# Peptides against a protein of PDB entry 7Z53: the designs that were tried, part 76

Target 1, 150 residues: chain A of PDB entry 7Z53
Amino acid sequence: PRIKNQADCIPFFRSCPACPGSNITIRNQINALTSFVDASMVYGSEEPLARNLRNMSNQLGLLAVNQRFQDNGRALLPFDNLHDDPCLLTNRSARIPCFLAGDTRSSEMPELTSMHTLLLREHNRLATELKSLNPRWDGERLYQEARKIV

## One batch from the design tools (peptide; made by RFdiffusion4, then SolubleMPNN)

Design b2_p20_2_s3 (from b2_p20_2, 9 letters changed)
Fold by OpenDDE base, seed 5:
Structure b2_p20_2_s3 (fold): chain B 150 residues (1-150), chain A 20 residues (1-20)
Amino acid sequence: as target 1 above (150 residues)
Amino acid sequence: AREEVRRRVEEEHAIWHKPY
């Protein structure tokens, strides 16, 4: 079903509309995405991007989360800071910027966005647990160890 | 962790690929 209220939509740059597919094709596509989006796709392959994806306000080794929105108290991807944000142009009423992620295409495919979001949550969960187990670890150690587990 | 993510993504994917 199509969402009628565009203001409630997160803008994604989709070239093709979603078509109903078989369960097999859906699973295959998801598996392919999971295989393609490894740690480098979640954390960023370039160091400047990787740093921008981190929460640098503390020593908890967390990835940055959205500061405007949450999903029932759960984290969402942070927004990017693009000069000419294409996501803002797709739906001017929603005023939702593109997400900042390890893959620039994260805002183009909802499935990819969801996967990055879930991996963000998992990283932060792991980092939090590691902090509890290792109170003297700094943010860099927590970040790296959580990254290895994800 | 990735297997759990895959399962959850499948649930999310179903939202976007529902028949008209």
Scores: peptide ipSAE 0.024, ipTM 0.502, DockQ to the pose 0.020
Fold by OpenDDE base, seed 4:
Structure b2_p20_2_s3 (fold): chain B 150 residues (1-150), chain A 20 residues (1-20)
Amino acid sequence: as target 1 above (150 residues)
Amino acid sequence: AREEVRRRVEEEHAIWHKPY
């Protein structure tokens, strides 16, 4: 997918907007996206958001996953609870809300959505592995250690 | 892990998407 309005810069990053010009290839844009997406994009840079991104129902240190959908058994990002959900507004028939991620703009770019999804899965994988290796670690420890490794 | 994921995303994008 491409950004429809090439004249506009879209702030896909916390501090760096994506400014696709006519001379910028999709690869360059993707490279830029991947270069600027750090752990904060996955985990959230604000504590309230970070907490909302976590699975707080257990002490496994997991990130929250979608409760409605899976990808062939694999986790998807949880849905956000936006009052005026732009994803719902954009495609009324699909009725799929925006995903909740460390960056609220994660649903604006499928690449970001995919990356966040993959990193979500990786975090949860790591947390699960860390739990098996360190059974006495609580959810906070597991979460933080997995976050460091991701 | 992030770098590996980034690589994979980039590879997938390169395969399925046309340049801007």
Scores: peptide ipSAE 0.023, ipTM 0.540, DockQ to the pose 0.020
Fold by OpenDDE base, seed 2:
Structure b2_p20_2_s3 (fold): chain B 150 residues (1-150), chain A 20 residues (1-20)
Amino acid sequence: as target 1 above (150 residues)
Amino acid sequence: AREEVRRRVEEEHAIWHKPY
């Protein structure tokens, strides 16, 4: 059975590889979990994307978080701003856009979304601790040092 | 940190894909 606690649920766009009850879905998800975690999926591999994933409103070195939703007070990935957002187009009633992450597949698989979300939280936690330990560090230094630790 | 995240995702996956 699926998770019944709706308070812990996150909005996601489910592609065919993520459909429940499919052996292909389960296999793909398991393979993704057992693969090496490349932090580029969180931070982005391209500089323009990397900048869009950061919180540039302060000098805390944080990644951007969702401004509409939280998970019991915990951060979620920010929404993307796609012209033809497939998440919006697939389910008109939900009106939930796709998540923005370093990996464009972030919204397709709930497990990937969860991983990205947890790493987002970990980065922001580390950046916060680094700020406490090094009050003179600017946002760029905090961001880079947290990225190295993750 | 990455390994801990992986573990948590695996636990969530186990819950998500439990047999009916």
Scores: peptide ipSAE 0.025, ipTM 0.541, DockQ to the pose 0.019
Fold by OpenDDE base, seed 3:
Structure b2_p20_2_s3 (fold): chain B 150 residues (1-150), chain A 20 residues (1-20)
Amino acid sequence: as target 1 above (150 residues)
Amino acid sequence: AREEVRRRVEEEHAIWHKPY
């Protein structure tokens, strides 16, 4: 298997802990996360974090995306700006920092990273479409309406 | 949209946990 430490489990809300060696546990946890009404794992549960996850350079209501890397033209999660970044310390040669997401555990499990990435893309797609349909909406309105639809 | 995202994540999970 790709994940070596199968004994290391991470607790989550509304379900059993996610364990790398347990498909049932991980799948159940993914289902729980995607069923959240407010999608706080993507948008953040606190105002300061929520602001840091947004693209504030324009009035398009977008979430921030990675400025260094893309997946064949598609968006990736932005990097966090931690003073002592544990991801950088884990593999010093790779020099890849932790991702920034509404859930601080986004870089700890590949499934979470994937989920957050896909939901990021969906939000930005929706915001872009809403802007086309409602050109008078400002960035705050676009962001909030897209968040409701995700 | 969330249901489709869940499906994609589950498919990727299956790949990650495939024994090799």
Scores: peptide ipSAE 0.028, ipTM 0.555, DockQ to the pose 0.020; fails the geometry check

Design b2_p20_2_s4 (from b2_p20_2, 7 letters changed)
Fold by OpenDDE base, seed 1:
Structure b2_p20_2_s4 (fold): chain B 150 residues (1-150), chain A 20 residues (1-20)
Amino acid sequence: as target 1 above (150 residues)
Amino acid sequence: EREEVRREVEEERAIWHKPY
């Protein structure tokens, strides 16, 4: 839901409420852990990671998607390529590596995995719609505009 | 039309947020 009243403290059940005068870092942490995953975490905080999360094979401004698996035709997060992949080590029978996302916690918590997957899909949907509305935009502009909206 | 796309994204995101 959209926060309309920022004069009051925002109640969180898991932790202390976030008040408007609270430290933004603490507030963001509470939001991410309790009720809200910031979409900015999907894109990565560093440029090398951000580039690795993008589909650079075209000029559509898309985020990279899993090339091995889909969910009923819908995109999943791409796999990371870790030498010592903890996901492979913890469950040897599953044989599924960790996902690559802007938040390293994406493979640690299924809730985060779900949210990142959702936001990946919505970014790509948004970028596709923006391409339809603005056919002359290149991939960089599509990516940035979609990122700003998400 | 851009605003419509934004609203759709927000609606999808909102279903996963806890009420506060």
Scores: peptide ipSAE 0.013, ipTM 0.348, DockQ to the pose 0.021
Fold by OpenDDE base, seed 4:
Structure b2_p20_2_s4 (fold): chain B 150 residues (1-150), chain A 20 residues (1-20)
Amino acid sequence: as target 1 above (150 residues)
Amino acid sequence: EREEVRREVEEERAIWHKPY
């Protein structure tokens, strides 16, 4: 499917080709290891979404995690509550709903899903550590400080 | 900002940290 609104597109740029000194027809690409991950997508750009991404059941400043599944004890992204869940519709046999993340596209690309999962874990790790270091911090403080560090 | 946060955490730890 083609995205009609270009503002909703993730910009992808093809890496620059290496310039060999010869008439080599094979295109070598410069290693694009300079890519960065914007962790802001983990937290949501809109306040209502940001709140929904948080674990509000305690004062630990954690992001919400999946309540049904874990990865060998490690956190996974929570499921979203979409009425017409496209993830369920496109792969009915898998029976896995779309994940809830700061970017609505997180479930559309496995790379984004994995990235958000890792950053979720990192945030929660940081928040946990910050709680240990500062036991009097409330959940909001822990969340914000962890967010700043990520 | 990260370094500032770390410093603040350390400072606050000195003030507020109590072992459980």
Scores: peptide ipSAE 0.012, ipTM 0.318, DockQ to the pose 0.022
Fold by OpenDDE base, seed 3:
Structure b2_p20_2_s4 (fold): chain B 150 residues (1-150), chain A 20 residues (1-20)
Amino acid sequence: as target 1 above (150 residues)
Amino acid sequence: EREEVRREVEEERAIWHKPY
């Protein structure tokens, strides 16, 4: 049955095939180590979300980080600002809200949380290094260049 | 402005390059 409401569709992408040599009969998949990384889960696919994920307090091109907690001095994902935060409702004693990421499922799947955290750190590291190398770049340039590298 | 930017960069570098 054709779903008329495309807004309810979940995009699905298969990994790219690879056929080494002249052997067309055997199709292999490009492994995760060499495949293209879709960073939309980190940066957000929509402009409003992407802006919310950025640190707009300076011109360093950084992503926003958690303002309450750090992991041994390393950044953690920022918290979302949900009125009815499901994470707070799940464990009322913990009082930990949901994380804000490019993927809304980041708090639902701890594996994604870890991955997003690592890529957040990498982006901010890259942006910081790019600033050192290019002191006259503004925050937008730093953000975009770091995003391209990730 | 330049000194402020430099200070901010150094602070951020300290955070992101901190040994784990």
Scores: peptide ipSAE 0.013, ipTM 0.377, DockQ to the pose 0.029; fails the geometry check
Fold by OpenDDE base, seed 2:
Structure b2_p20_2_s4 (fold): chain B 150 residues (1-150), chain A 20 residues (1-20)
Amino acid sequence: as target 1 above (150 residues)
Amino acid sequence: EREEVRREVEEERAIWHKPY
Protein backbone atom coordinates (compact mmCIF):
# COMPACT_ATOMS: atom_id res chain seq x y z
CA PRO B 1 0.00 0.00 0.00
CA ARG B 2 1.15 3.50 -0.78
CA ILE B 3 1.57 5.39 2.42
CA LYS B 4 0.38 8.89 1.70
CA ASN B 5 1.69 10.44 4.86
CA GLN B 6 5.34 10.83 4.04
CA ALA B 7 5.99 12.52 7.33
CA ASP B 8 5.53 9.25 9.15
CA CYS B 9 7.69 7.29 6.76
CA ILE B 10 11.28 6.27 7.06
CA PRO B 11 13.04 7.23 3.86
CA PHE B 12 14.09 4.28 1.77
CA PHE B 13 16.21 4.32 -1.31
CA ARG B 14 15.56 1.52 -3.72
CA SER B 15 18.40 -0.12 -5.54
CA CYS B 16 18.18 -1.03 -9.20
CA PRO B 17 15.94 -3.94 -9.96
CA ALA B 18 17.34 -7.02 -11.61
CA CYS B 19 15.01 -8.59 -14.09
CA PRO B 20 15.95 -12.02 -15.27
CA GLY B 21 15.91 -12.35 -19.02
CA SER B 22 13.31 -15.04 -18.60
CA ASN B 23 9.55 -14.57 -18.57
CA ILE B 24 9.71 -13.95 -14.87
CA THR B 25 8.06 -10.62 -14.22
CA ILE B 26 9.15 -10.60 -10.61
CA ARG B 27 11.81 -8.05 -9.91
CA ASN B 28 14.72 -9.23 -7.87
CA GLN B 29 16.18 -6.68 -5.58
CA ILE B 30 19.85 -6.21 -6.23
CA ASN B 31 21.94 -5.88 -3.14
CA ALA B 32 23.10 -2.32 -3.09
CA LEU B 33 25.95 -3.27 -0.84
CA THR B 34 28.87 -4.21 -3.04
CA SER B 35 31.04 -5.19 -0.12
CA PHE B 36 30.66 -6.60 3.32
CA VAL B 37 31.97 -3.39 4.81
CA ASP B 38 31.23 -0.17 3.03
CA ALA B 39 32.88 2.59 4.98
CA SER B 40 30.73 5.13 3.21
CA MET B 41 27.84 3.99 5.35
CA VAL B 42 29.80 5.00 8.39
CA TYR B 43 31.52 8.14 7.20
CA GLY B 44 28.90 9.40 4.79
CA SER B 45 29.21 9.63 1.05
CA GLU B 46 28.67 13.38 0.97
CA GLU B 47 30.83 16.01 2.56
CA PRO B 48 28.09 17.81 4.48
CA LEU B 49 26.96 14.57 6.04
CA ALA B 50 30.51 13.50 6.70
CA ARG B 51 31.15 16.68 8.62
CA ASN B 52 28.03 16.19 10.68
CA LEU B 53 29.21 12.74 11.63
CA ARG B 54 32.50 14.04 13.00
CA ASN B 55 33.32 15.34 16.42
CA MET B 56 34.45 18.84 15.57
CA SER B 57 34.87 19.96 19.17
CA ASN B 58 38.50 18.85 19.33
CA GLN B 59 41.45 17.85 17.18
CA LEU B 60 41.27 14.13 17.88
CA GLY B 61 39.80 13.10 14.54
CA LEU B 62 36.89 11.32 16.15
CA LEU B 63 33.44 10.55 14.90
CA ALA B 64 30.58 12.03 16.84
CA VAL B 65 29.05 9.86 19.51
CA ASN B 66 25.74 9.86 21.33
CA GLN B 67 25.66 12.47 24.03
CA ARG B 68 22.80 10.96 26.00
CA PHE B 69 23.45 7.26 26.07
CA GLN B 70 26.35 4.85 26.26
CA ASP B 71 26.61 1.10 26.17
CA ASN B 72 28.37 0.25 29.39
CA GLY B 73 30.69 3.16 28.81
CA ARG B 74 31.09 2.47 25.10
CA ALA B 75 29.98 4.82 22.38
CA LEU B 76 26.68 4.75 20.56
CA LEU B 77 25.69 6.49 17.37
CA PRO B 78 24.60 10.09 17.70
CA PHE B 79 20.99 11.04 17.27
CA ASP B 80 19.77 12.71 14.15
CA ASN B 81 17.78 15.92 14.09
CA LEU B 82 14.96 15.14 11.73
CA HIS B 83 12.01 17.45 11.35
CA ASP B 84 9.59 14.57 11.37
CA ASP B 85 11.55 11.90 13.11
CA PRO B 86 10.03 8.56 12.15
CA CYS B 87 11.59 6.83 15.11
CA LEU B 88 9.84 9.15 17.51
CA LEU B 89 6.61 8.77 15.61
CA THR B 90 6.78 4.99 15.56
CA ASN B 91 7.02 4.63 19.30
CA ARG B 92 6.02 7.78 21.08
CA SER B 93 6.46 6.28 24.50
CA ALA B 94 10.10 5.41 23.97
CA ARG B 95 11.03 8.92 22.86
CA ILE B 96 14.17 7.70 21.14
CA PRO B 97 15.04 9.54 17.94
CA CYS B 98 16.68 8.04 14.91
CA PHE B 99 20.40 7.55 14.81
CA LEU B 100 22.61 9.59 12.56
CA ALA B 101 25.01 7.69 10.35
CA GLY B 102 26.37 7.67 6.86
CA ASP B 103 23.41 5.57 5.88
CA THR B 104 19.96 6.87 6.70
CA ARG B 105 18.83 3.31 7.23
CA SER B 106 20.94 2.92 10.33
CA SER B 107 17.91 3.21 12.56
CA GLU B 108 15.83 0.79 10.55
CA MET B 109 17.80 -2.38 10.95
CA PRO B 110 19.29 -3.39 14.27
CA GLU B 111 21.98 -5.34 12.48
CA LEU B 112 22.99 -2.29 10.53
CA THR B 113 22.89 -0.15 13.63
CA SER B 114 25.14 -2.59 15.39
CA MET B 115 27.62 -2.64 12.57
CA HIS B 116 27.72 1.11 12.38
CA THR B 117 28.22 1.28 16.11
CA LEU B 118 31.10 -1.16 15.98
CA LEU B 119 32.76 0.69 13.15
CA LEU B 120 32.25 3.97 14.95
CA ARG B 121 34.02 2.54 17.94
CA GLU B 122 36.76 1.11 15.78
CA HIS B 123 37.37 4.41 14.06
CA ASN B 124 37.56 6.25 17.33
CA ARG B 125 39.85 3.60 18.73
CA LEU B 126 42.13 3.90 15.74
CA ALA B 127 42.12 7.66 15.86
CA THR B 128 42.99 7.54 19.52
CA GLU B 129 45.86 5.15 18.92
CA LEU B 130 47.10 7.21 16.00
CA LYS B 131 47.08 10.28 18.18
CA SER B 132 49.15 8.45 20.72
CA LEU B 133 51.63 7.40 18.06
CA ASN B 134 51.61 10.71 16.25
CA PRO B 135 50.96 13.50 18.72
CA ARG B 136 51.59 16.20 16.14
CA TRP B 137 48.83 15.11 13.80
CA ASP B 138 45.80 17.35 13.73
CA GLY B 139 42.21 16.20 13.77
CA GLU B 140 41.89 16.09 10.01
CA ARG B 141 44.95 13.92 9.60
CA LEU B 142 43.84 11.59 12.36
CA TYR B 143 40.38 11.32 10.89
CA GLN B 144 41.63 10.58 7.40
CA GLU B 145 44.23 8.08 8.47
CA ALA B 146 41.77 6.23 10.67
CA ARG B 147 39.28 6.27 7.83
CA LYS B 148 41.82 4.63 5.54
CA ILE B 149 42.42 1.84 7.99
CA VAL B 150 38.78 1.05 8.67
CA GLU A 1 48.24 22.13 26.05
CA ARG A 2 50.22 18.95 25.92
CA GLU A 3 48.82 17.84 29.22
CA GLU A 4 45.32 18.59 28.07
CA VAL A 5 45.82 16.58 24.92
CA ARG A 6 47.27 13.75 26.93
CA ARG A 7 44.32 13.82 29.25
CA GLU A 8 41.87 13.73 26.39
CA VAL A 9 43.69 10.86 24.76
CA GLU A 10 43.78 8.91 27.97
CA GLU A 11 40.13 9.54 28.60
CA GLU A 12 39.25 8.32 25.15
CA ARG A 13 41.53 5.36 25.54
CA ALA A 14 39.84 4.49 28.77
CA ILE A 15 36.48 4.55 27.07
CA TRP A 16 37.45 2.51 24.05
CA HIS A 17 39.58 -0.02 25.85
CA LYS A 18 37.14 -0.82 28.57
CA PRO A 19 36.82 -4.51 29.03
CA TYR A 20 33.63 -5.88 27.69
Scores: peptide ipSAE 0.013, ipTM 0.406, DockQ to the pose 0.029

Design b2_p20_3_s1 (from b2_p20_3, 12 letters changed)
Fold by OpenDDE base, seed 3:
Structure b2_p20_3_s1 (fold): chain B 150 residues (1-150), chain A 20 residues (1-20)
Amino acid sequence: as target 1 above (150 residues)
Amino acid sequence: SEAFEKQQAERTALELAKAA
C-alpha cells in the first residue's frame, strides 16, 4: 500500500516490510527502488553481464531465454554456466542450475526469479513490437528502447 | 559464446514461426 505517514510500511519480497525510520532502512529502500526503476536486476549493471543476458544472434534486441525449458511455451530465464554452481551444490537431487539474471540473488529467492521472468517476457514482447513499428532499427536500438519502456 | 548465440537464434526463429 501507499505510504501515508511515517508509521506506514511497504511490503517487499516475502512480505518483508520496508519501513521509514533508520538511515539504514531508508538507504536500503532507496537502493532497492533505484535498482527496480533502472531494472538493473534484469539487464545487469555491468557490461559483461549485460551482454551475456542479451540474445546476440540477431538484430532483434531480445534478451536471452532458456534453451532447455519453457513455461507452457513461454520464456524462462537462461541458466548460468558456473563451474561450481551453488544451486546445484545446495540441492544435488534437484539438478537445477542457477538462473542467469542481472541480480545474482535471483536463484536464491523464487519471487525475484518470477519477477525477472515476467520482465524478461515483457522486454522481448516490447522489442518485438518495436521491431514491427520500426523495421529499420538495429538490435542495439531495439534493446535500448525496450529497456527504457520496461 | 558463439554456441550460445546460435542456440538463441534457433529459439528466436521457432518463436517467430509460432507467432506467425
Scores: peptide ipSAE 0.018, ipTM 0.499, DockQ to the pose 0.134; fails the geometry check
Fold by OpenDDE base, seed 1:
Structure b2_p20_3_s1 (fold): chain B 150 residues (1-150), chain A 20 residues (1-20)
Amino acid sequence: as target 1 above (150 residues)
Amino acid sequence: SEAFEKQQAERTALELAKAA
C-alpha cells in the first residue's frame, strides 16, 4: 500500500482519515472535469451496468479493468460482451471489441474513451488509498467513498 | 460472470503486489 502511517492522517470531510501529500492542484482539476462531464458516464446510471463496471471479486471497491491490454502497465477500460459488437463489425481485421463504460458511446469517441480511462485510474487510485487509510471499510464503502471524491 | 470475476481477482492481486 502507498500510505503506511495512519497516525499522520487527518480527518477527511467525509468522515474518513486522509494523509497529506496529494497534489491539490491536480485534484481540483479532476473535480472540475467531473462537474462538467457527469460522473455517471464513468460509473453508469443503471444498477446492472454499474455492477458490471465494478470489480466484484474482492472487497477493495475497485472498478473493473481490461484483462487483455494495458497502457504501459496502466489500466484500460474493460471490454464489453455484445452479441453484435459494432466495433468488431466495422473493422474485422483489428478484432478489438467495444469498451464497457457508463456511456455506451465511449468506443465511438476516442476523446471520451481517454477521459473515462483517466477517471477509471483515478477511482482505483483513490480506492486503494482509502483502503490504506480505512482498513475496516468493505468494498461497498470504499467504492462509494471513492466515487464521491471523483 | 464467474470467469470475469476470476480475471479481475487475478489482476487485482497483481496490482496490490506492485503497490505494496
Scores: peptide ipSAE 0.018, ipTM 0.496, DockQ to the pose 0.103
Fold by OpenDDE base, seed 5:
Structure b2_p20_3_s1 (fold): chain B 150 residues (1-150), chain A 20 residues (1-20)
Amino acid sequence: as target 1 above (150 residues)
Amino acid sequence: SEAFEKQQAERTALELAKAA
């Protein structure tokens, strides 16, 4: 549906503009977010990093999630394993290491962290749904297909 | 790492069990 009040809307390329009070689905919002970032920021642009971002312990095609913390039961980005973790060094009292993401700047900008978290959740949601629809797909297929949709 | 992957597997198993 075409939004009439364009003045109060944020135009998106992949989806309809986001407006207050509009019938925008969560899926459309996520799609809009992906239009502003390179998918490599979420999935990694290099194979070693991409593998580390994945849950390789099963054939579900999921991205790895934080094993220590959740956000009200929802997934968070996994922590990185940096020897000299700049996040720990920056704020020693917090004792929170850097998040592992496709973009190294994710831990530097909370906005990116939040967005990547949402995209992580969306990917895993999609992969789960794709598994139910295509039970014979292996983890690689599920991962790639979910990545294409995100 | 293997430890990390093991944790991911365990977490996934728990989530799947909750969803079943």
Scores: peptide ipSAE 0.016, ipTM 0.477, DockQ to the pose 0.113; fails the geometry check
Fold by OpenDDE base, seed 2:
Structure b2_p20_3_s1 (fold): chain B 150 residues (1-150), chain A 20 residues (1-20)
Amino acid sequence: as target 1 above (150 residues)
Amino acid sequence: SEAFEKQQAERTALELAKAA
């Protein structure tokens, strides 16, 4: 997401894999671009992760959103539940966990976080629109159809 | 997963309350 105010900033974890100019960074960026084709970076490539990324509390087919923070009223990625959360460890004062996404690098690379956030919002927008067009569709159908469009 | 579902449930409840 676009940062307009420093007070709205969320800290990110920085490591060698995300260091600018490194071969690892180049590889990670390529992986992100490749995953964009099937949007696996957003939805996850494994079923357990995919379920954690979804809002399973209703039949709206939505992806889960952050419950603590919003970007000027707009959705942000949910937080992960890591035992040794590197985002918490890198900045003890901030106390902000890593984001949960289909790509585990989301909190290491703000560029990926922003893209994932945009696609999260797009999915939820699509699911909402599909619900209005197809009121009888359940959450699974809405989720899958929105996923196909993204 | 249960923790995440609980978080989303709370959000849904809040949204429903606002809509009511």
Scores: peptide ipSAE 0.017, ipTM 0.475, DockQ to the pose 0.185

Design b2_p20_3_s2 (from b2_p20_3, 13 letters changed)
Fold by OpenDDE base, seed 5:
Structure b2_p20_3_s2 (fold): chain B 150 residues (1-150), chain A 20 residues (1-20)
Amino acid sequence: as target 1 above (150 residues)
Amino acid sequence: EEAFAAAVAAHTAALLARAA
């Protein structure tokens, strides 16, 4: 079984078990992924960080997206605001600051950046669709419901 | 979960290819 309480864990899985059917004594492996980041990390484990990761300028329940760049029309992770930004220091020509994400390693590993970007886009897609289906839902409900689905 | 994993793999590969 998967870890239920991940408060003190790094949400990076190298392998996941699966118990199909009614026979829960047989443990199978999900072999499509060798490793992945738990989606919960996209939202931040602490409330202050969670708020910073959200778009609080409207009632659409969206996560914050990059305001300077897009990936062929699709959202990218927002930039962090670090005084001594290591991303700026390591590549002075690019002048691209570190990303803000639930996992601080997102800017250190392109694989993590990609994973967080995917989950960011999926959340915002879900929130947008939920808003269409439920026009009276406020931003908090949209955010929470989209988070539940992810 | 299988479909999700496949989608993640494909998407990450695409993003990494664009970043190369």
Scores: peptide ipSAE 0.014, ipTM 0.340, DockQ to the pose 0.028
Fold by OpenDDE base, seed 4:
Structure b2_p20_3_s2 (fold): chain B 150 residues (1-150), chain A 20 residues (1-20)
Amino acid sequence: as target 1 above (150 residues)
Amino acid sequence: EEAFAAAVAAHTAALLARAA
């Protein structure tokens, strides 16, 4: 191998192939993290992150929203709580922390930020509608059903 | 654009109806 010191390597693993059950000629990788349509960029793929992305202060099944800023009354992505926030370090004058989302790249590009914001709004809209249709549903059920729809 | 919006709205409404 070209690299002698393995400590200098950044580990990249090739995803395992899905079991061939037919005459499929295209190699498909196994998704071991999420469902077929996961929306993991919105909800996260790990339980601790998923909980942090939720508004746990009530039983409405909502995702957390920004507490400092709104877009003409519309929700924005919440800020993360990072010890060494790279967004704050990059532009100290702006004093805008990185956004918290299921995808850590949400703060890297405005296009991603916008898409995540839209999906956040859609989830909360759906959860609100589901609550109206099913007043006795608790927050967990509202969240999961809205997630299924997204 | 209106057709797309209508399709999204109809699909969303159908999903909500099934979830109720």
Scores: peptide ipSAE 0.000, ipTM 0.226, DockQ to the pose 0.022
Fold by OpenDDE base, seed 3:
Structure b2_p20_3_s2 (fold): chain B 150 residues (1-150), chain A 20 residues (1-20)
Amino acid sequence: as target 1 above (150 residues)
Amino acid sequence: EEAFAAAVAAHTAALLARAA
């Protein structure tokens, strides 16, 4: 390879192509995300990710929040746990890992980080209000109903 | 670490201000 120093390289892979179903000549990638409006950028499109985004320590139907940092008492997105964390590689002095969200781009653009943070806070607000109105609802019911509103 | 968290908070606050 032309580039010899690979110690700080960020892995980059190309998506798998989709099979052609018509005379379309444009190379399309396989869509791994949901095909309907369900706020999957917040909640995730895959069940394992969706579970990791939730606070499972109680029955309040909340999304997980950052355990290290807050914004004047207000929640921030939780951190991910990646082996080769690109956020840590980008700025080794800051030592801030990537955020965990339904959309992996949440850590790439501050605008997306802000939007995801807002929607996380709104979900948790809604879940809290729903719990107050419906004390008998369990965490799963609260989470799903709050998700429907968001 | 605090600087990045503060930046995220600032961007979030700015977004909320625009949405209001």
Scores: peptide ipSAE 0.017, ipTM 0.468, DockQ to the pose 0.029
Fold by OpenDDE base, seed 1:
Structure b2_p20_3_s2 (fold): chain B 150 residues (1-150), chain A 20 residues (1-20)
Amino acid sequence: as target 1 above (150 residues)
Amino acid sequence: EEAFAAAVAAHTAALLARAA
């Protein structure tokens, strides 16, 4: 687990219950994710989040990458901008903020962090190759075509 | 900051290696 200090309080919130009508025997939670395979864990399910995950400073159709750190020249997920960062609160010695991804759970499990990092790199690789093959495509076209392939 | 960058990179690399 990413959380190493379990003595600290974890700011964990219980999901809102779904209202299934007369079926009150089983408490289900509201599903904020999509019900089909659309790689929303990478790109986000909501439009504001999707925009924040993109590199909008150019027309290359890239996803945003970490601006402070790299893995031997390879991209890392960008950090989120949380006031009460739960990643910092649960591991004060590591001092690594939560990552920003399409899935809000990206920093809760190291497996998700790893997979999101790989898929981020794959998207940007695809967008770069598509730009080379199609120099006239703008950033939106490159982003959407790379997203279709992922 | 360089020490922090190295720690983040090393940590992420280890996670990716285990996930592969």
Scores: peptide ipSAE 0.020, ipTM 0.462, DockQ to the pose 0.031

Design b2_p20_3_s3 (from b2_p20_3, 15 letters changed)
Fold by OpenDDE base, seed 4:
Structure b2_p20_3_s3 (fold): chain B 150 residues (1-150), chain A 20 residues (1-20)
Amino acid sequence: as target 1 above (150 residues)
Amino acid sequence: AEKFEEERRKRVELELERAA
């Protein structure tokens, strides 16, 4: 798909632009994401990271979303807070930091970023629906149940 | 507790059906 407005593009940092096996690696990771067997790249495999990926401002069991930008009203990944943010270094004029995701390489691979975004949206959708179905569930329950479905 | 879990299961199943 073509990006209509270049100004709306989010710059990504490619750590290995000319690596021979980059495409294979990307494809494998994307396949892993689409399989929905392991969503640790979305939720984080470490508890501190997992907590940072969650929206703790309410009891809706949602993953955190970007507070500055949306995609036509749809959620984007939250920004990370890195000391030496490679995404900021990639395009200094854009001043868009790297995304925070379960996989730290998300911002290095736009395809992964896209998948993470989609899965984030799916999780939040599921959590929202589960809240509707189970209004007595707290945020933890909603989060966990949605995570199981994803 | 058992009734609660059963209700939960049904609601989850309903959500899965919606997602399918």
Scores: peptide ipSAE 0.022, ipTM 0.503, DockQ to the pose 0.024
Fold by OpenDDE base, seed 2:
Structure b2_p20_3_s3 (fold): chain B 150 residues (1-150), chain A 20 residues (1-20)
Amino acid sequence: as target 1 above (150 residues)
Amino acid sequence: AEKFEEERRKRVELELERAA
């Protein structure tokens, strides 16, 4: 079903408008559930994005985390490197770019940001635990096994 | 700029606390 009250929605690039204040449509709900099952909002649905979301500096199978900020010592989503960053354009004084996530809406909806962050932390927790249980696993296997559990 | 960044960071952290 099409969203009718588009005036209350946030237009997004290459997607239907997001209406956080309105009920989700059946189609959007199904898509969201599918995305939740495969956690594509965290890991990305395309390989280039998925690689950018990973920490490639080691063999721990971790997702990338913010290098500038933490939440009381806990990880936050990394920043993206958009050429035309809407977050930077919205508040030029703050100079904080959009978050990088599997779901590009992460910075537009704080609720999504929170969810993505929590799942990021969960993945990294799982990867860390899997490393302790399987010390011979490389980063790719740790990443994939953690992804299967999330 | 640092104050604005800190404010945005705090908003994110508060939202995370609410979601957790």
Scores: peptide ipSAE 0.018, ipTM 0.454, DockQ to the pose 0.032
Fold by OpenDDE base, seed 5:
Structure b2_p20_3_s3 (fold): chain B 150 residues (1-150), chain A 20 residues (1-20)
Amino acid sequence: as target 1 above (150 residues)
Amino acid sequence: AEKFEEERRKRVELELERAA
């Protein structure tokens, strides 16, 4: 679904939108590829981060979703809780924090945000389907099995 | 993803049938 109300759009914090081909951009691109290959950009590479990316309020094995906004009923990435949130500092009036993802650059590059969002939805879809197929599975198993498929 | 999902689904269904 496409956004109907532009006022509901979430702004992004771009690290260097006018610096394509810079060393930082190249590094980010390579890191993004690596994260995409192993899906670590979605689930996180560290256990503490991975736990923060999960919905721990139930036993459905879901990833956490945004609690403030949705995209026509579909899930968006959750917001992070950064003390010095660069997204908030960029635009004081918007008051939109950075997204929480396995890749910290999710708010800096719309391409990454979109990819993370899609894979978030895919994981939750898979977990939901697996729950339907295996009602006895707990949240941990659902999460792990869905993660293996993604 | 869809390919893996399909394969996983089939495997799960087979396991459920065997367990029944």
Scores: peptide ipSAE 0.020, ipTM 0.455, DockQ to the pose 0.023
Fold by OpenDDE base, seed 1:
Structure b2_p20_3_s3 (fold): chain B 150 residues (1-150), chain A 20 residues (1-20)
Amino acid sequence: as target 1 above (150 residues)
Amino acid sequence: AEKFEEERRKRVELELERAA
C-alpha cells in the first residue's frame, strides 16, 4: 500500500514517505507490505541501482549473483563495491563486504539478507522457466515478466 | 514444497496469458 496524502509525512524507507504521527511498528509493517507488493527491496527503487542488481552479461533476464561464493551450489547476493565498506570496517577479521540489494539494510539485518536471497533465487528460477516457455523473449522481457510474478 | 511450486507454475501460466 502507498500513502496518498503525504503532506505530513517524511522520507522513510527507500525514499518512501512515512508519517511521524503513526506508531513506528505500524509504519514498519506498512513499509514491509509495500516492499513485498512492489518487491523494491529486491529490485531497487532507482534505475541505476536496478541495473546494478541485474545480470547484464546475457539475455536471460537474471538478477546478478555472487561471483565468489555459493550456498551448497545455490545463489547468494552479490557483493557491493563500496569505498570504506562499513561491513569490512566493523569486522576486520571476517573480511566480508556488504551485499548489494534493493534494500540498503540487507547487510545490516540478517533476516533481510535471507529474504533477499530467497527472492533472488525465486526470480532467477522464474526467469529461467519463462525462457523455457518463451525462447524468443529477450532479457528485458524475461526480467520484467519475472519481476511481475515475484 | 511441491504444492507451492505448482502454485508458482500456475502464476507463470497466468502471466503468460496476460502477456499474449
Scores: peptide ipSAE 0.018, ipTM 0.460, DockQ to the pose 0.022

